# Designs tried in a protein design run: peptides against a protein of PDB entry 5FRP. Part 150

Target 1, 225 residues: chain A of PDB entry 5FRP
Amino acid sequence: VEWTESIPQIIATREDISKELNQALAKTFIDSDPRVRRTSVMIFNKVPVTEIWKNITNKAIYTSLLHLAREKHKEVRELCINTMAKFYSNSLNEIERTYQNKEIWEIIDTIPSTLYNLYYINDLNINEQVDSVIFEYLLPFEPDNDKRVHRLLTVLSHFDKKAFTSFFAFNARQIKISFAISKYIDFSKFLNNQESMSSSQGPIVMNKYNQTLQWLASGLSDSTK

## One batch from the design tools (peptide; made by RFdiffusion4, then SolubleMPNN)

Design b2_p24_6_s4 (from b2_p24_6, 10 letters changed)
Fold by OpenDDE base, seed 2:
Structure b2_p24_6_s4 (fold): chain B 225 residues (1-225), chain A 24 residues (1-24)
Amino acid sequence: as target 1 above (225 residues)
Amino acid sequence: DIKEILGPELSDEEIEEWVKKFLE
């Protein structure tokens, strides 16, 4: 545990011990002590994503991280689910896809599938957590339509069949909400423009705006049940 | 052993049943 806790500092200071460190770190992810596993997962939270990609080059570590999503130990599992979702999002935002990191990306790109597959465990707590991380990290609210669509397509592009099924089953509502919010924003912008309101499209957009609001209100009310 | 760490996995059959129930 103590050794693993030192890893973030080591990564920050020594680039030359990379191979041995990676090998040692890989072992900690499969340690019998859940505290060790927890500490290992925490590295992904404590170290900036760019530094993780730079210094953690052993693909087994990433694979092991993903496996811990099904960890028997609740605390480790919950931490892992949050961590991997966040890490995925940060990676998409900050890490370029190169030939050198292709193998790691191939693993990271499976995170969405890994998360959506957790719905099949049929555990309410897990489901709630997955819902949360999807909303927060995988498919966050994005007011820019192009960016939102791009993110969605990126997430979906690596789905396995099971994940895809779960996506439609559980997150169809979330997607609809996201799109509805986007439309709401667009309509709001349109309506805030006086020239646009005075146009022939003004009344139409107003109607759509109201419908969107009503739909959103209804959807949010259902989520509280 | 990672297998000892991981929780139970649903079989493909169980998943299919679950999906069917959901679509229902």
Scores: peptide ipSAE 0.041, ipTM 0.658, DockQ to the pose 0.203; fails the geometry check
Fold by OpenDDE base, seed 4:
Structure b2_p24_6_s4 (fold): chain B 225 residues (1-225), chain A 24 residues (1-24)
Amino acid sequence: as target 1 above (225 residues)
Amino acid sequence: DIKEILGPELSDEEIEEWVKKFLE
């Protein structure tokens, strides 16, 4: 753990990391101690993306990072999911695609698929996390339509079949959620109007309001988990 | 089912169309 904790500083101070160090680092990602694995993932959070790409050249490290998305240890998994999504986004923004780094990009380009494939685990907590990182890092809000479309196409261009299916399912779900929220607002407005509430539609809207709330709530994981 | 709650306003076909539009 202590050794791994020193890696960010080493990367920051050195122009290049030796092959041996890369190999050693690769081993930390598969260490039996979850703390070591966690610390290893944190390297990607603590070190600038440009320095990571420059100094971490062992593709096994990146592959291992992606594998940790399915880590059994919850904290490590959650950290990894956030980390890899952020790393993907930062890489797209800051790292040029060159012949020299193509092998690493081939791995990094699978991050979206890796994340979308997590939906098949059928864990509500994981689903919520994946939703979160998609909106925050993979497909962030972009007011420029061209940029938004470009990002979307970039993400989709490397999807496997399962990820693509999951993507459509995700979008369908989001549409439903958005619609439900919209209706919730409408129902709320209706119920806040005394005349409307006293009308024959009052009880009907109240029921729909409650059902909508229940539906929305059912899609959320328990905070205690 | 949300369709039961909110009515037929979101058919599967409509959802598919929205998904398609999202990809544009």
Scores: peptide ipSAE 0.008, ipTM 0.320, DockQ to the pose 0.033
Fold by OpenDDE base, seed 5:
Structure b2_p24_6_s4 (fold): chain B 225 residues (1-225), chain A 24 residues (1-24)
Amino acid sequence: as target 1 above (225 residues)
Amino acid sequence: DIKEILGPELSDEEIEEWVKKFLE
């Protein structure tokens, strides 16, 4: 643990990390101690993305990072999911694609698929986290249309079939939720009007209001009701 | 049933198909 904790400092102070150090770091990602694995993941959070790309050249490290997204240890898994999403976003924004880093990019480009595939685990906590990181890091709000489209296309360009399915399902769910919320607001406004409540539509709207609330309360993952 | 509330525009066959596929 102590050794791994020193790695961020080493990366920050040295121009290049030796092959040996990379190999040693790779082993920490598969260490039996979850604290070691956690610390290893934190390297990607503590060290600037440009320095990571410069100094961490062992592809096994990146591959191992992605594997931790399915780790049984909750804390490490959650950290990994956030970390890899953020790292992906930062990489897209700050790292140029070159011949030298092509192999690493091939791995990093699979992060979106890796994340979207987590929906198939059918864990509510994981789903919520994936939803969060998608909006925060993978497909953030971008006012520039060209940039937004470019990001979207970049993300989609490396999707496998399962990821596409998840992507469409996610979007469909979001649309439904958005519309449900809109209707909730409309119903609420109607119900707040005494004249409307006294009308023949009053009881009908009340019922719809309650149904909408029930649907929303059933959870964001339950899109089938 | 959310379909009764939201209407067919948000519950069209295509959307439902994707949702179902995802849940499978």
Scores: peptide ipSAE 0.006, ipTM 0.304, DockQ to the pose 0.039
Fold by OpenDDE base, seed 3:
Structure b2_p24_6_s4 (fold): chain B 225 residues (1-225), chain A 24 residues (1-24)
Amino acid sequence: as target 1 above (225 residues)
Amino acid sequence: DIKEILGPELSDEEIEEWVKKFLE
């Protein structure tokens, strides 16, 4: 009987430890030393997304992570921007939306807006980085149309007005490029099939393929904005 | 165990540094 009574205490202690760790971690994100803040951000890069969601339950940590996107310290800021974009993408791919994690998702869902709002800083280096992470993580290349549309809608679903404006002004071309690449792949697959190439559609697809390549060549030149 | 929480991807050295910061 005595050992059974100890089990709840052990469980409670473990929970307390977890809470304490979360609280301590939250403090590191606002530490005065940039090195400490950097180290904290790196946790999100080193730990699998599933483990992060499981073990980091303090919403303040996620909020603080997002705030570091505007950090004065360049290295921390750059790391944070990359980290939060990647984390967003990984979360979308690997984390199920549940009632229990709803509050965290509410924060994570603001990552796209947070990133697009960085364009208003009017810093070329920041703009370049934002462009990069959007293309790589937020709106990555996806040959499946349904998946691509779903991702796009997900990203846009939580935009504020400023984010929408930035989206259309700066990154609309990225989406077009992604679609063009998808078409390129589809056309390439078609043309590599001998039966398909010999069909009446062969010449038509070849023409579309060439047009797509030409368009891509022109569009990729704007990547330096 | 902090190592269990943070995962095996973190080195022992990194964990130790992290723990030190929390204990201060």
Scores: peptide ipSAE 0.015, ipTM 0.329, DockQ to the pose 0.016; fails the geometry check

Design b2_p24_7_s1 (from b2_p24_7, 9 letters changed)
Fold by OpenDDE base, seed 2:
Parts: sequence; C-alpha cells; structure tokens
Structure b2_p24_7_s1 (fold): chain B 225 residues (1-225), chain A 24 residues (1-24)
Amino acid sequence: as target 1 above (225 residues)
Amino acid sequence: SLLEEIQKFYEENKEEIEKLAESL
C-alpha cells in the first residue's frame, strides 16, 4: 500500500518510469488486498492523463484497470468505473492517436463497451453508476453538433454486440422515463384542478398517477446498499 | 457506412434490445 501511494508523485516528477516499475505497478492491480487495488486505481485520478500515457507503457495495467469494473469489492468497483470513464474522456480530449500508442488506444477504446456491458449484471446500483458516467464522461452534453456527433460515433465505433444492444436498451429506457415524467407533470396539473378532480375521470387519473409514481420509484437504486 | 451498420444491427436485434430494455 505505501509503495503504491508513492507512485503518483514518482510519475509526476520523473520523465522515464523504468520497465521494472511498470511491471511492479501491474502487479498491484491484481493484489489480493482491496486497499492495494484501490490505491492503484487512484493513480489514474491523481496523475494527469498526459503523464499517465507517457509513463505507463505496460498494456497489462490498462487491461487490469478495465477488469476491475467487475470487481466484487464495491468501493473498488465504483472507483474503477468512475475512473475509467473519466480517463476515457480525458484521453479523447488530450491524447493524440499515434503509431507508438496504438496498442494502448486499442484497450482504451474498449472502455465504452466495458461500461455498457455492466448493464447485463442486472444490479440497480451498478446501473445507476453507469447511467451517471455515461452522461458525465462518455456522452456529455455538447452544444456543438459536429463535436457531439463525432464523440458519439467514436464511442459507437468500438462497440461489441452486447454494448450496442445495451446502448439501444438504455435509450429506450430513457424515452420511457421521459414519457413517465411528462405524464407525472400532467397528472400533477390535473390534481391541482379541483374541477377535474371532481369529475368522473378523477379516480382513473389518480390510479394512473399512482402507477406512474410506483414505476419511477422502482427504477431507483437503494442508497443504503 | 457506420450509420448503415448501426441501423442494420438495430433491425436485426430489435427483439433482444426490447427484452433488455424491459429489464432496465
């Protein structure tokens, strides 16, 4: 743990990290102690993306980072998911694609697929986190249409079959949520109108309102878990 | 084109997509 905690400073101060250091770092990502794994993931959060790409040349480190997305230890998994999504976004923005870094990019380009595949685990907490990182890092709001489309195409161009399926399923869910919210608003307006409430349609609308609320609530993760 | 491939994929896998969407 203590050794791993020193790595961010070493990477930030030294231009050349030895092959031996890269090999040692690679081992920390698969350490049996979740604290060691956590500290290793934090390197990607503490060190600028440009320095990571420059100094971490062992592809096994990047591969191991991606594997931690399915980590059993909740804290490590959650940290990893956020970290890899952010790292992907930062890499797209700041790292040029060259012949020398091609092998690393081949791994990094699979991050979107790795994240979208997490929907198949069927865990509400994981789903919520994946939703969050998609909107924050993978497909953030972009007012420029060309940039937005370019980012979208970049993300989609490396999808596997499962990721594509998940992507479309996610979008379908978002449409349903939007529809439900719209209906909730309409119902709320109806409920605030006393004349409408006293009508024969009042009980019917109330029933639909309650169903909508229950559906919306059922899609939320339990924050206590 | 990529867009054509995506459209083709969607049409070919519509049932699976809908099934997964129901589980989310």
Scores: peptide ipSAE 0.265, ipTM 0.856, DockQ to the pose 0.875
Fold by OpenDDE base, seed 1:
Structure b2_p24_7_s1 (fold): chain B 225 residues (1-225), chain A 24 residues (1-24)
Amino acid sequence: as target 1 above (225 residues)
Amino acid sequence: SLLEEIQKFYEENKEEIEKLAESL
C-alpha cells in the first residue's frame, strides 16, 4: 500500500518510468488486497491525464483498469467505473492520436463498450452509476451540435454488439422516464386542484399517479444498501 | 452510411433491445 501511494509523485516527477516500475504497477491492479487495488486506481485520478499517457506505457495496466469495472469489491468497482469514464473523457479532450500511442488508444476506445456492457449485470446500483458517468463523462451536455454529434460518433465507433444493444435500451428507458416525469407533473397539478379531485376522474387519475410514482421509485437504488 | 448501419442494427435487434429496456 505505501509503495503504491508513492507512485503518483514518481510519475509526476520522472519522465521515464522504468520497465520494471511499469511491471510492478501492473501487479498492484491484481493484488489480493482491495486497498492496494484501490490505491492503484487512484493513480489515474491523482495524476494529470497527459502525464499518465506519457509515463504509463505498459498496456497491461490499462487492460487491468478496465477489468476492475467488474470487481467484486464494491468500493473498488465504483471507484474504477468513475475513474475510467473520467479518464476516457479527459483523454479525448487532451490527448492527440499518434502512431506511438495507437496501441493504448485501442484499449481506451473500448471504455464506452466496457461501461455499457455493465447494464447486463442487472444490478440497480451499477446501473445508476453507469447512468451517472454517461451523462457526466461519456456523453456530456454540449450546446454545440457539431461537437455533440462528433462525440456521439466517437463513442459509438468502437461499440460491440452488446454495447449497441445496451445503448438503444438505455435511450428507450430515458424516453420512458421522461414521459413518466411529464405525467407525474401533470398529475401533481391535477391533485392540487380541489375541483378536479372531486370529479369522476379523480380516482382514476389518482390511481395512475400512484402507479407512475411506484414505477419511478422502483428505478432508484436503496441508498441504505 | 453509418446512420444506415445503425438503423439496420436497431431493426435487426429490436426485440432484444426492447427486452433489455424492460429490465432497466
Scores: peptide ipSAE 0.264, ipTM 0.854, DockQ to the pose 0.839
Fold by OpenDDE base, seed 4:
Structure b2_p24_7_s1 (fold): chain B 225 residues (1-225), chain A 24 residues (1-24)
Amino acid sequence: as target 1 above (225 residues)
Amino acid sequence: SLLEEIQKFYEENKEEIEKLAESL
């Protein structure tokens, strides 16, 4: 753990990390101690993306990072999911594609697929986290249509079949959520109008409102877990 | 085009997508 904690400083201060150090770092991602794995993941959060790409040249490290998205330890997994999504976004923004870094990009380009594949685990907590990182890092809000489309195409261009399926399923769900929210707003307006509540439509609207609330609530994980 | 491929994929896998969407 202590050794791994020193890595961010080493990467920040050294222009080139030895092959031996890269090999040693690669081993920390598969260490039996979750604290070691956690610390290893944190390197990607603490070190600037440009320095990571420059100094971490062992592709096994990146591959191992992606594998931790499905690891047993909840805290490490959650950290890994956030970390890889952020790292992907930062890489797209700051790292140019070159011949020299092609092999690493081939791995990094699979991050979206890796994340979308997590929906198949059928865990509400994981699903919520994946939802969050999609909106924050993979497909962030972009008012420029051309940039938004370009980003979308970049993400999709490396999807496997399962990721595509998950993507479309996700979008279908989002449409449903949007519809539900719209109805919720309409219901709220209706409820605020006493005249409307006293009408023959009152009970019908209330029933639909309750159904909508139940559906929205059912999609949320237990905050205590 | 990529868009055409995506559209084709969607049409070919619509049932599976809908099933998964229901589980989300």
Scores: peptide ipSAE 0.264, ipTM 0.856, DockQ to the pose 0.862
Fold by OpenDDE base, seed 3:
Structure b2_p24_7_s1 (fold): chain B 225 residues (1-225), chain A 24 residues (1-24)
Amino acid sequence: as target 1 above (225 residues)
Amino acid sequence: SLLEEIQKFYEENKEEIEKLAESL
C-alpha cells in the first residue's frame, strides 16, 4: 500500500518510468488486498492524464483497471467505475491518438462498452452509478451540437452488441422517467388544488399519483446498501 | 456509415432493447 501511494509522486517527477516499475504496478491491481487495489486505482485519479499516458506503458495495467469494474469488493468497484469513466473522458480531451499509443487506445476505447455492460448485472446500485458516470463523464452536457454529436459517435464507435443494446435501453428508460416525472408534477399540482381534490376525479388522480411514485421509487437504489 | 449501422442495429434489436429497458 505505502509503495503504491508513492507512485503518483514518482510519475510526476520522473519522465521515464522503468519497465520494472510498470511491471510492479501491474501486480498491485491484482493484489489480494483490496486496499492495495484501491490505492492502485487512485493513481489514475491523482496523476494528470497526460502523465499517466506518458509513463504507464504496460497495457496490462489498463486492462486490469477495466477488470476491476466487476470487482467483488464494493468500494474498489465503485472507485474503479468512477475512475475509468473520468479517465476515458480526460483521455478523449487531452490525449492525441498516435501510432505509439495505439495499443493503449484500443483498450481505453472499450471503457464505454465495459460500463454499459454493467447494466446486465441487474444491480440497482451499479445501475445508478453507471447512470451517473454516463452523464458526468461519457456523455456530458455539451451545448455545441457538433461537439456533442462527435463525442456520441466516438463513444458508440467501439460498442459491442451488448453495449449498444444497453445504450438504447438506457435511453428508453430515461424517456419513461421523464414522462413519469412530468406526470408527477401534474398530479402534484392537482393535489394542491382543493377544488380538484373534491371532484369526482380526485380518487383517480390519487391512484395514478401513487402508482407513479411507486414506479419511480422502485428504480432508485438504497444509498445505504 | 456508423449512423446507418446504429439505425440498423436498433431496428433489428428493438424487442430486446425494450425488454432490457423495462428491467432497468
Scores: peptide ipSAE 0.267, ipTM 0.857, DockQ to the pose 0.881

Design b2_p24_7_s2 (from b2_p24_7, 8 letters changed)
Fold by OpenDDE base, seed 1:
Structure b2_p24_7_s2 (fold): chain B 225 residues (1-225), chain A 24 residues (1-24)
Amino acid sequence: as target 1 above (225 residues)
Amino acid sequence: DLLEKIKKFYEENKEEIEELAEKL
């Protein structure tokens, strides 16, 4: 743990990390102690993206980072999902594609596919986190149409079949959620009107309202767990 | 070309997409 905690400072101060240090760092991502794996992931959060690309040249480190998205340890997994999504976004914004970094880009370009594949685990907590990082880092709000389309095409260009399927399913769900919220608002307005509640439609609307609430709530993870 | 590929993919996998969307 203590050795791994020193790595961010070493990367920030040295222009070139030795091959031996890269190999040692790669081993920390697969360490049996979750604290060591956590500390290793934190390197990607503490060190600027430009310095990571410059000094971390062992492709096994990036591959191991992506693998931790399916980590059994909840805290490490959650940290990894946020870290890899942020790292992808920062890389697209700040790192140029060159011949020298091509092999690393081939790995980094699979991050969107890796994240969308997590929907197949069928875990509500994971789904909520993936939803969050999609809106924050993968497909952020962009008012410029050309930039928005270019980002979308970049994200989709490296999808596998499962990721494409998840992408379309996700979008279909978002449409359903938006429709449900609109209905909820309409029902709430109806229920707040005494004349409407006293009408023959009152009980029918109340039942539809309750069904809508139950459907919306079923998509939420238990925050107490 | 990419839009056509995406449309073709959607049509060919529509059933699987709908099934997954119901689970989400």
Scores: peptide ipSAE 0.293, ipTM 0.875, DockQ to the pose 0.860
Fold by OpenDDE base, seed 5:
Structure b2_p24_7_s2 (fold): chain B 225 residues (1-225), chain A 24 residues (1-24)
Amino acid sequence: as target 1 above (225 residues)
Amino acid sequence: DLLEKIKKFYEENKEEIEELAEKL
């Protein structure tokens, strides 16, 4: 009987400990040392998504994670972008929407907007990373049509105006890239045909080929930077 | 309907979308 009376106190103590831990963790995301910020972001990669949602209840932590997408420190920013995209995907797959976690979901649902808004920075490295996480985590390949549509609608339903604009711009770019690649293949076939190269069209095709290559290359980040 | 809202958004912001797509 005495142990039953202690249960409320134990629960209260655990809640207090959890609250203190959450408060301490929230401070680490804004620490002046980028190593501390990095370590804090890594928690979301090392701990299962279900355990994160269970134990990290301070909404400020999630908000702070999203803010690190615009971090000045390159390594922390890059880690954060990958982490938040993966965390979003894992959350959609593994976490049910409940009344208790509604406030956290309101933040997590803004991750796609946060990522798509990064295109406005006009940084090639950031753009490439955002491209990568879109295909890997936000809108991955899904053979089931209903799941694919549901995922797409979930992502889009929380977009701000800028994110919608970026989304359509991104898709338009992908179509252009696909078209350019198709042309590149055709040009390559043409170049391999000696009779075609000796024709009056040879120089014209070569010029178009070079323009296509330059356009494709301009969209790629310098791997050395 | 979300689809209708998206379509309307696209039509209303087509110019801005195209401009951004050229920068990407």
Scores: peptide ipSAE 0.291, ipTM 0.874, DockQ to the pose 0.866
Fold by OpenDDE base, seed 4:
Structure b2_p24_7_s2 (fold): chain B 225 residues (1-225), chain A 24 residues (1-24)
Amino acid sequence: as target 1 above (225 residues)
Amino acid sequence: DLLEKIKKFYEENKEEIEELAEKL
């Protein structure tokens, strides 16, 4: 743990990290202690993306990071999912594609696929987290159409079959959610109008409102679990 | 064209996509 905690400082201070250090770091991602694994993931959060790309040249480190998305330890997994999504976004924004970094990009370009594949685990907590990182890091809101399309194409261009399937399923769900929210708003307005509530339609709308709420709630994980 | 490939993929896998969408 202590050694791994020193890595961010080492990376920040040294321009050339030895092969040995990279090998040692790679081992920390598969350490039996979840605290070590957590600390290893945190390197990607604490060190600037440019310094990571410069100094972490062992492919095994990046592949190991991606594998931790399916980690049994909840905290490590959650941290990993957020970290890899953020790292992907930062890499797209700050790292140029060169011949020298091509092999690392081949791994990093699979992050979106890795994340979308997590929907197949059928865990509500994981799904919610994946939803969050998609909106925050993978496909953030971008008002510029060209940038938005470019990002989308970049993400999609490296999808596997499962990721594509998940992507379309996700989008279909989002449309349904949007529609449900719209209905919820309309129902809420109706319910707040006394004249409308006293009408013959009042009970019908109330029932639909309750159904809509139940449907929306069913998509939420229990925060207590 | 990537868009054409995506469209084709969607059409070919529509059933699986819909099934997954119901689970989400």
Scores: peptide ipSAE 0.297, ipTM 0.878, DockQ to the pose 0.867
Fold by OpenDDE base, seed 3:
Structure b2_p24_7_s2 (fold): chain B 225 residues (1-225), chain A 24 residues (1-24)
Amino acid sequence: as target 1 above (225 residues)
Amino acid sequence: DLLEKIKKFYEENKEEIEELAEKL
């Protein structure tokens, strides 16, 4: 743990990180102690993306980071998911594709696929987190059409079958959610109108409202679990 | 063309996509 905690500072201050250090760092990502794994993931949050790419050259580190997205330890997994999504976005924005970093990019380009594959776990907490990182990091709001399309194509270009399936399923769900929210708003407006509530449509709308709420709520994770 | 590939994929896997969408 103590050694791993020193790594961010070393990376931030030194440009000549040895192969040995990279090898040692790679081992920390697969350490049996979740605290060590957590600290290792935090390196990607504490060190600028440009410095990570410059100094972390062992591909096993990046591969191991991606594997932690499916680990059993909840805190480490959650941290990893956020970290890898953010790292992907930052890499796209700040790192040029070169011959020298090609092997690392081959791994980093799989991050979107890795994340979308997490939907197959069928865990509501994971799903919510993946939803969040998609909107925040993978496919953020971009008003420029060309940039938005380019980002989308970049994200999709390395999808496996499962990731594509999840992508389309996700989008289909979002449309449904949007529609449900629209109905919820309409129902709420209706319910706030006393005249409407007193009408023959009152009970019908109330039932639909309740169904809509139940459906929306069913998609939410239990924060206690 | 990537877009064409994506479109084809969607059409070929529509059932699986819909099934997964129901679970999400």
Scores: peptide ipSAE 0.297, ipTM 0.877, DockQ to the pose 0.876

